# Designs tried in a protein design run: peptides against a protein of PDB entry 4PN1. Part 112

Target 1, 261 residues: chain A of PDB entry 4PN1
Amino acid sequence: KIEMNFLNKPIVPDTTKVISNFLTHYLITEPVEHVEIEAKLGTLIDLETQNRFEFPVMNETILNPEFNLRTRFESDMTASEHKYLNEFLNQAFRDSQKPGRLPFAYKHTKQVDLFYETEDNSRDKIRVSKNQSDNQVLACVKKRRVADLFLYCPNDAFDIRISISDELPVSMPSGNQQPSLTRLKDRVGYVHQEIKIDLTKTTQNDPVYDTTERHELEVEFGNIADLRDRAQKAKDGMEAPLFRRVQLFMDNVRILRREHS

## One batch from the design tools (peptide; made by RFdiffusion4, then SolubleMPNN)

Design b1_p19_3_s4 (from b1_p19_3, 9 letters changed)
Fold by OpenDDE base, seed 3:
Structure b1_p19_3_s4 (fold): chain B 261 residues (1-261), chain A 19 residues (1-19)
Amino acid sequence: as target 1 above (261 residues)
Amino acid sequence: SEIEEELKKLEEKLKKLVE
């Protein structure tokens, strides 16, 4: 008989614990009311070299937010990388429909995002999202970035930013107000076990740089209520449910960041 | 995307089969 280890019990990776504590802080300790929790694939860029940063580590590493490492995060990828990931996820979707598997859900959305300045001149803009087909209003929100956690992934195609945001529903801006920015968003969304995976193409007209297109992949916790419940249990001394959910989330992220053409 | 639309159709068909 073979055992898992000398205790014959599951062990939780340190990465899972660190991320779980980070999430618990903004779910329970200093709770964000309309919280959104997502991971984006991208690149940590060294501000000195303008290239991908090189840390003296050999595997996935959570960066300490208390230290200014003089980096920026670019949440973008090439069109070819984005296409490859789309094909990869399509295949994963098909495979999940087979007997004995839990199926993906799939949704394709095309929308227009209109950004408006706030009357109080707040840094946070109001975003009005409309469906491109019928111009129906899908959402009107004010989004605030609360916190970030960065993972440097030297062995993978992408680094990771985990973000905590507050997405507050707000009233529509005044009818006489013009949008300061307009974006077209083409999104294909996959949901598996309440984890959302979105591939997004964003088109924006810039007066200086003409039309620019961005390609993003994001992974999001689809059931915040459940996650908050798990975080509360963790605070009360039962950490296993939270660890399991975070592990699932991170395993999905790890699969995606390794894939490239 | 043509492939995305086909994928969506497949999902809908599968849902009907389970009903």
Scores: peptide ipSAE 0.014, ipTM 0.426, DockQ to the pose 0.013
Fold by OpenDDE base, seed 4:
Structure b1_p19_3_s4 (fold): chain B 261 residues (1-261), chain A 19 residues (1-19)
Amino acid sequence: as target 1 above (261 residues)
Amino acid sequence: SEIEEELKKLEEKLKKLVE
């Protein structure tokens, strides 16, 4: 007979605890009302070298936000990498439809995002999202990034940014107001156990610069109410449900960042 | 893409089959 360890009890990875505490803070302690929590694949860039950041660690490491490491995060990837991940997720989708598995849900959306300046000239812009096919308004929000947690992943093709954002519903801009920026989004979305995985191709026309295309992959908690409930239980001394959900989230992220052509 | 559309169609078929 085999036991897990000398206590014969499961242990929680330190990474899971750190992330759980981070989430609990913005879910419960200083709650963000319209919270969005997502992880993006990308690259930590060293501002001094303009190359990928190098840190003296050998595995996945959460960077301490209290220290300025003089980095920026680039959430873009190559078209080839994006295509490979799309194919990978398509196969995962197919495999999940087999008996005995929990199936993925799949959704393909095309939308136009219109960005408007605010009357108070705040840094945050108003984003109006419309369905590209019928021009129906899907959302009108002001998104504010509240906090970031960065994971340096030296053994993988991508680093990770976990972001907590506040998406505030706001009134539509004046009909006479012109958008400062227009962005086309082609998104393929996969949902498994209420974890959302989105592949997004973004095309942006800049009036000054040429058209730019971005390829992003993001992993998002699809059930914030459940996550908040788990976080509350954690504050009350029952941490296991939160740890399990965070572990699931991070395992999905780890799978994706390890895949490469 | 064509693959994505086919995948969507497949999902819809599966949903109908289970219902």
Scores: peptide ipSAE 0.014, ipTM 0.413, DockQ to the pose 0.013
Fold by OpenDDE base, seed 1:
Structure b1_p19_3_s4 (fold): chain B 261 residues (1-261), chain A 19 residues (1-19)
Amino acid sequence: as target 1 above (261 residues)
Amino acid sequence: SEIEEELKKLEEKLKKLVE
């Protein structure tokens, strides 16, 4: 007889625990009402060298947010890398349609995001999202990034930023206001077990980036209510459901960040 | 198949996205 360890019980990776605790804080302890939780693939850049950040570790590691490492995160990739991931996800989609598997779903959206200044001159802009085809308003929100958790992944093509955001629904800006920024988004989303994987091409005049077009891949928790329920159970002493969901999310992220052309 | 046709449409859209 073979046992999995000397306790003969499943063990939870430390990474899973750390991320679970991070999420629990913003789901339960200091709850964000309209929370969005996503991971973006990108690159941690050393502000001093302007090259990819180097840290003396040999595997995936969560960076301590209490330390200023003088880095920035670029949530972008090359068109070639983006195309490769598209092909990879297409194959995964096809394979998931086979008998005995849980199928992917997908959705394609093209939208225009219009950013407006707030009446109170707050730092956060109002984003009005419209469908490109019929100009119908999809959403009007004020998005606030609440917290970030960075994963340095020296063995993979990409580093990871996990972000907690608050997407507060707000009233439409007045008709006399002009947008300060316009963003075009072309997005294809794959959904598997309520985990969303989005390939996005964004076109805008960005003062931070030297390119007008960005290619992004993001992974998002598609069922926040379920996640919040799991987090509450964890606070009540039953951690397993949360750990399982976080593990699923992270495994999907790990699969994607390892793929490159 | 229906799935293959849907996938082809998706691939075409995604090509435009990454080109």
Scores: peptide ipSAE 0.014, ipTM 0.452, DockQ to the pose 0.012
Fold by OpenDDE base, seed 2:
Structure b1_p19_3_s4 (fold): chain B 261 residues (1-261), chain A 19 residues (1-19)
Amino acid sequence: as target 1 above (261 residues)
Amino acid sequence: SEIEEELKKLEEKLKKLVE
């Protein structure tokens, strides 16, 4: 007979605990009402060197947000990397359709985002998202970044930013307002066990650079209500359900960040 | 309108990006 450890009980990785606590704070303690929780693949860049930052660690490490590390996070990748990940996910999708597996769901969306200044001149812009095909309004929100948690991943192609955002539904801007920014998004979305994986190609006009293109991969909790419930249970002393969900989320992230062409 | 022209331009660029 084999036991998993000397207690013969499951142990939760420290990373899972830290992330779970982070999520619990913004789900329960200081709850964000319209919360979006996502991880983006990217690169922690040293502001001094403009290269990927190098920390004296040898594995996945959550950075302490209390320290100013003089870094920025670039949530972008090359077109080739993005294509590779798309192909990888397509294969994963196909494999998941086989008997005995839980299948992916797939959706391809093309939308235009129109950004408007707020009447109070707040930093947060109103984003109106429309379907490109029929101009149907998909959403009108004011998105606020609430918190970030950064993971330095020295052994992988990408570092990770986990972000808490508040997507507040708001009224449509007046018909006389002009958008300050227009962005086109081509997004392929995969969903597995209520974890969303999105590959997004973004094109936008920039007053300085004319047109900018971005390639992003994000992993998002698809069922916030369930996650909030799990977080509440964790706060009440039953942590296992939350830990399991966070572990699933992070395992998916880990798979993706390891893939490279 | 200027917005329509901008959108058209972006759509063309996006098309190239997807190809």
Scores: peptide ipSAE 0.019, ipTM 0.410, DockQ to the pose 0.012

Design b1_p19_4_s1 (from b1_p19_4, 9 letters changed)
Fold by OpenDDE base, seed 2:
Structure b1_p19_4_s1 (fold): chain B 261 residues (1-261), chain A 19 residues (1-19)
Amino acid sequence: as target 1 above (261 residues)
Amino acid sequence: MKLPKSFYDEIDKLIQKQL
């Protein structure tokens, strides 16, 4: 008989605990009502060198937000990287349809996001999302970034930003208002065990800088209610369900960030 | 972006539990 360790009990990686605590804070302690929790693949850039940030560590590490490391996070990737990840996920999708597996769900969405200034001149713009095919309104929200947690991943193609956002539903802007910004989004979404993986191509037309395209990959918790329940249980002393869910989330992130063209 | 103090307090509690 093989035991897990000398205690013969499961252990939870510290990364999982830290992230779980981070999530618990914004789910339970200071709850964000309309919370979105996602991880984006990208690169931590050193503001001084404009190169990828270098830290004297040899593996995945969560950066302490108390320290200003003079970095920025770039959530963009090349078209080739994005294509590679799309092909990778397509294959994963196909493989998951085989007997004995839990299948992916797939959705392709093309939308336009219209950004409007608020009457109070707040930094947060109103975003109206419409389906490109029929111009139906999908959402009207004010999105506020609440918190970020950065993971430096020296062995992988990408670093990670985990973000807590508040997507507050708001009324449509008045018909006389013009959008300050328009973005086209082409999103392919994969869902596995209520974890969402989205590849997004964002096109923005700028009168001065022509058309720019951004390629992003994000991993999102697809069931916030369940996650909140798990977080509450964790606060009440039963941590295992939350840890398992966070571990699943992070394993998916880890798989993706290791892939490169 | 600086996280709330309460977040760090929770982290500290987790660390203490690990000791």
Scores: peptide ipSAE 0.019, ipTM 0.534, DockQ to the pose 0.133
Fold by OpenDDE base, seed 1:
Structure b1_p19_4_s1 (fold): chain B 261 residues (1-261), chain A 19 residues (1-19)
Amino acid sequence: as target 1 above (261 residues)
Amino acid sequence: MKLPKSFYDEIDKLIQKQL
């Protein structure tokens, strides 16, 4: 007979515990009402060197937010990397349609985001999202960044930022207001087991600078209600359901950040 | 200094084979 370990019980990786605790804080302890939880692929940049951050570790490492490492996070990748990931996800989608598998869902969305200043001159802008084809309003929100957790991934092409945000629905700006910023988004979305994977090409026209394009990949918890329920159960002493969902999320992130052309 | 990415590629390949 083979056993898992000397206790013959499942063991939870420390990474899973740390992330689970981080999420539980903003789901249960100090709950964010309209919470969005996403992981973005990108690069930790050292502000002193302007190169990728270097830390004396050999594997995936959660950085302690209590320490100022003088870094910035760039949520971007090359067009070639983005294309490769798209092809990779397309293949994963096709494979998931086979008998005995859980299928991906697929959605392609083109939208325009209009950003407006708030009447109270708050730092947070109002974002109005419209469908590019028919100009129908999809959402009007004020997004507040609540917290970030950074993962330094020295073995992979990308580092990870896990973000907690509050997407507060708000009323439409007055008709006399002009947007301070306009962004075009071309998004390809994949959903598997309620985990959302989005490839987004963003085009921004700056009146001073040339048109810039950004290529982003994000992984999001698609069922916040379920996640909140799992977090509550964890607070009540049953942690396994939360750990399993966080493990699933992180495994998907790990698959994606390892892929490169 | 970070090791060149090529030094980690073999590890990535092994991990991907296990997926």
Scores: peptide ipSAE 0.000, ipTM 0.313, DockQ to the pose 0.029
Fold by OpenDDE base, seed 3:
Structure b1_p19_4_s1 (fold): chain B 261 residues (1-261), chain A 19 residues (1-19)
Amino acid sequence: as target 1 above (261 residues)
Amino acid sequence: MKLPKSFYDEIDKLIQKQL
């Protein structure tokens, strides 16, 4: 007979514990009302070299936000990398439809985002999202970035930013107000076990500058109510449900960040 | 961005706990 370890019990990695605590803080301790929790693939850039930073570590590492590491995070990838990930996820989708598996759900959305200045001159802009096909309003929100947690991943194609945001529904801007910025989004979305994986191509037209295109991949918790319940249970001493959910989320992120063209 | 001190205190407790 083989056992898992000398206790014959599952063990939770410290990475899972740290991330779970980070989430619990903004779900329960200082709760964000309309919370969005996502991980984005990208690159930690050394501000001195303008290349990917080289930290003196050999594996996935959560960076301590108390230290100024003189880095920036670029949430972007090449078109080739983005295409490869799309093909990879399409195959994963197909495989999940087989008997004995839990299936992916799939959705393709073409959206236009219009950004408006707030009446109170707040730093946060109002975003109006519309469907490109029928111009129907999908959402009108003011999004505030609350906190970030960065993971340096030296063995993988991408580093990770986990972000906590407050996405507040707000009233539509006044009819005479012009948008300060317009972005087109082509998004393919995959959902597996209430974890959302989105590949997004964002096009921005600037009259002064050339059209810019960004390629992003994000992984998001699709059931915040369940996650908040798990976090509350963790605060009450039952941590296992939260740890399992965070582990699932991070394993999906780890799969994706290893893929490259 | 800086996190509250209480956040790190909770992390330390979690790391020391057997699970």
Scores: peptide ipSAE 0.022, ipTM 0.496, DockQ to the pose 0.129
Fold by OpenDDE base, seed 4:
Structure b1_p19_4_s1 (fold): chain B 261 residues (1-261), chain A 19 residues (1-19)
Amino acid sequence: as target 1 above (261 residues)
Amino acid sequence: MKLPKSFYDEIDKLIQKQL
């Protein structure tokens, strides 16, 4: 007979614990009201070399934000990488439709994001999101980045940024105000067990600069209410439900970051 | 399954510094 370990009980990886505690802080301790929690695939860039950062570790590592590592995170990927991930997820979608599996849901959306300047802070723009087909207003928000957690992944194609954001609903800009920036988003969304995986092509039209295009992949917690409930239970001493949900989220992220074009 | 809190003291301390 084989046992799991000398206690014959499951053990929680420290990565799961660190991320769980990070999320619990912004869900429960100092709660963000309209919280968005997502992981983006990208590259940690060394500001000195302008190449991918090289840290003296041999596996997935959560970077300590207290240390200035002189890095930036680039969430853009090549069109080829993006296409490969799309094909990979399409195959995963098909496989999940088979008997005995939990199926993916699939949705293709096109929206326009209009950004407006505010009197408060030049960095905190109002974003009006509209459906591209019928111009229906989907949201009007002021998004604030609250916190980031970076994972350096030396053995994988991508590094990871986990972000906590606050999407504060706000009033529509005045009818005479012109947007300072317009972004077209073509998004393919996959949902499995309330974890959202989005592939997004973003076209930015700047009145001063040429059109720019970005390719992004993000993984998001699709049920914040459930996650908040799990985090509350963790604060009350029952951590297992939160750990299981974070583990599921991170395993999905780990699968995606390992894929190469 | 939850491990003894003592095993996470250093991790929690680190997280609190980051927050």
Scores: peptide ipSAE 0.000, ipTM 0.270, DockQ to the pose 0.078

Design b1_p19_4_s2 (from b1_p19_4, 8 letters changed)
Fold by OpenDDE base, seed 5:
Structure b1_p19_4_s2 (fold): chain B 261 residues (1-261), chain A 19 residues (1-19)
Amino acid sequence: as target 1 above (261 residues)
Amino acid sequence: MKLPKSFYEEIDKLIEKQL
């Protein structure tokens, strides 16, 4: 018989603990009302070399925000990488439909995001999202980035940014107001155990630069209410329920960042 | 070594300030 360890009990990795505490802060301690929590695949770039930064570590590492590392995060990948991940997720979807598995849900969405300036001239723009096929309004929000946590992943194709955002529902802009920016989004979404995985192709026209395309993969907590409940329980001394959910989230992220064409 | 809860809260605040 094989046991997990000399206690024969699960252990919580430090990465899971740190992320759990990070999430708990913005869920419970200083709660964000309309919180969105997502991880994006990308690259930590050294501002001096413009190449991927090389940290003196050998495994997945949460970066300490106290250090000025002189890096930026680029949440992008090649079209080839994006296509490969799409095919990978399609296969995972198919396999999950088999008996004895928990199935994925799948949705393909084509939308246009219209960005408007606010009347108060705030830095945050109003985003109106519409379905491209019928022009139905999907959302009207003002999104504010609250916090970022960066993971350097030296053994994988991508680094990770975990972001806390406040997505405030707001009223539609006046009918006479013109958008300052328009983005087309082609998104395929996969949901498994209330963890959402989105592959998004974004097209943006720039008057000075040619049309730019961006390829992104994001992993999001699909049930914030449950996550907040788990975080509250953790504050009350019941840490395991939160840790298990964070571990599930991170394992999905880890699977995805290891895949490449 | 387990970091105290206060340490994580400080880290979170630092992250917020950088944004």
Scores: peptide ipSAE 0.016, ipTM 0.447, DockQ to the pose 0.075
Fold by OpenDDE base, seed 2:
Structure b1_p19_4_s2 (fold): chain B 261 residues (1-261), chain A 19 residues (1-19)
Amino acid sequence: as target 1 above (261 residues)
Amino acid sequence: MKLPKSFYEEIDKLIEKQL
């Protein structure tokens, strides 16, 4: 008979605990009402060197937000990397359709995001999202970044930013307002066990600068209500459901950040 | 961006439970 360890009990990695606690804070302790929780693949850049940040660690490490490391996070990747990840996910999708597997769901969306200034001159712009094909309004929100948690991943192609955002639904801007910014988004979305994986190409036309394109990959919790319930249970002393959900989320992130062309 | 103090208190409690 084989046992898991000398206690013969499951052990939760500290990474899972830290992230779970981070999520619990913004789900329960200081709850964000319209919370979005996502991880983006990218690169921690050292502001001094403009190269990828170097820290004396040999594996995945959550950075302490109390320390200003003079870094920025670049969530962009090359078109080649993005294409590779798309092909990888397409294959994963196909494989998941086989008997005995839980299947991916797939959705391709093309939308335009229109950004409007607020009357109160707040930093947070109103974003109106429309379907490109029929101009149907998909959403009208003010998105506020609440918190970030950074993972330095020296052995992988990408570092990770986990972000808490508040997407507050708001009324449509007045018809006389012009958007200050317009972005086209081509999003390929995969969903597996209520974890969303999105590949997004964002095109921005600048009247002064040439058209810029950004390539992003994000992993999102697809069932916030369930996650909030799990977080509440964790606060009440039953942590296992939350830990399992966070572990699933992070394993998906870990798979993706290891892939590179 | 600094996390609220309450977040760290929660982490500390988790650490204490691991002891």
Scores: peptide ipSAE 0.009, ipTM 0.301, DockQ to the pose 0.125
Fold by OpenDDE base, seed 4:
Structure b1_p19_4_s2 (fold): chain B 261 residues (1-261), chain A 19 residues (1-19)
Amino acid sequence: as target 1 above (261 residues)
Amino acid sequence: MKLPKSFYEEIDKLIEKQL
């Protein structure tokens, strides 16, 4: 007979607890009303060397936000890496359609994002999103980055940024305003157990510069209401439901960041 | 504005064959 440990009870990983507490703060303690919670794959770059940051740790490590490590996060990846991840997720999609599995859902979206300056000259721009096929408005928001949590992953292909954002719905810009920036987004989305995985190719046209492309992979909590409910229960002393959902989210992130071409 | 072709045309075809 085998037991889990000397108490024969499951143990919650420390990473799960730290992330759960981070999320609970912005879901319950100081709640963000229109909250978006996502993890992006990318690279922590040392501002001094402009290379990947090197920290004296040997495994996945949540960086303490109270310390200035003089880094930036680049959420872009190579076209080759992006293609590999797309093929990997396509295979995962196919495998999930088999009997006894929970199936992925798939969606392909093409949109144009138009960015407008605000009257108060705030750093945050207004984003108008339109469908590329019929030019219908999908959303008009002012997105504010509230908080970041960085995971340095020395053994994996990518580092991780978990971000809390507020997507505030706002009125459309005046008809006489011109966008300061336009971006085309071609996105494939995979949904499994209400966790969204998006692969996005972004094309930016500049009149002066050549067209630039960006390749991103993001993982998002697809059911914020459920997550908020779990966070409230955690504040009330029942932490298990929140820990389970965060563990699921992080396991998906861990699978993806380990894959590379 | 001239829109590019889908970046995922081949992916869409592949997935549709599996559905």
Scores: peptide ipSAE 0.019, ipTM 0.480, DockQ to the pose 0.013
Fold by OpenDDE base, seed 1:
Structure b1_p19_4_s2 (fold): chain B 261 residues (1-261), chain A 19 residues (1-19)
Amino acid sequence: as target 1 above (261 residues)
Amino acid sequence: MKLPKSFYEEIDKLIEKQL
């Protein structure tokens, strides 16, 4: 009989611990009320070279936010990569419908996001989301980016940004106010074990700049209440339930960032 | 790094409920 280790007990990887601590801070310690927790696939760009950032490590590495590495994160991929991931997820969806598996849920949505400046000229814009088919208002929120955690992934096609955001519901802008930015979103969404995976094609119309198109993949915790409960239990000395959920989330991210055309 | 299969007991239990 083979044992896992000399204690014959599961051990939590350091990456999982660091991420768990990061999440626990914004779930429990300094709780964000309307928290969104997502990981985006993209590329860490070195501002000096304008190429992908290079760090002297050989595996997935969480970058220390206390150090300014002079990087930017581009949450974008090529159309071919995006298409490949869509096909990959479609196959995963089909396979999950078989007996003995937990099934994916699938949803295709098309919406328009209108961004408005706030009266106080704050950096945070008001986002009004509407359904493209009937122009009905779906949401009106003010999204604040609270924190980011970056993972450099030298062996994979993509680096990762894990983001903590606060999405505060707010009142609609005045009828005389014009949007400063408009985004059309074509989103294909998959849900497995309450982890959301979204492939989004975004077309942005800027009144000052040229129209831009972006292809994004994001992975999000779909059950924040459960995650918060697990984080609280971890604070109370029961860490394993949180670690397991974070490990599941990260394994899904790891699968996706390795796939490319 | 992935943990051993035994670490995912919750997932296994959920799968068993479908059988």
Scores: peptide ipSAE 0.000, ipTM 0.296, DockQ to the pose 0.023

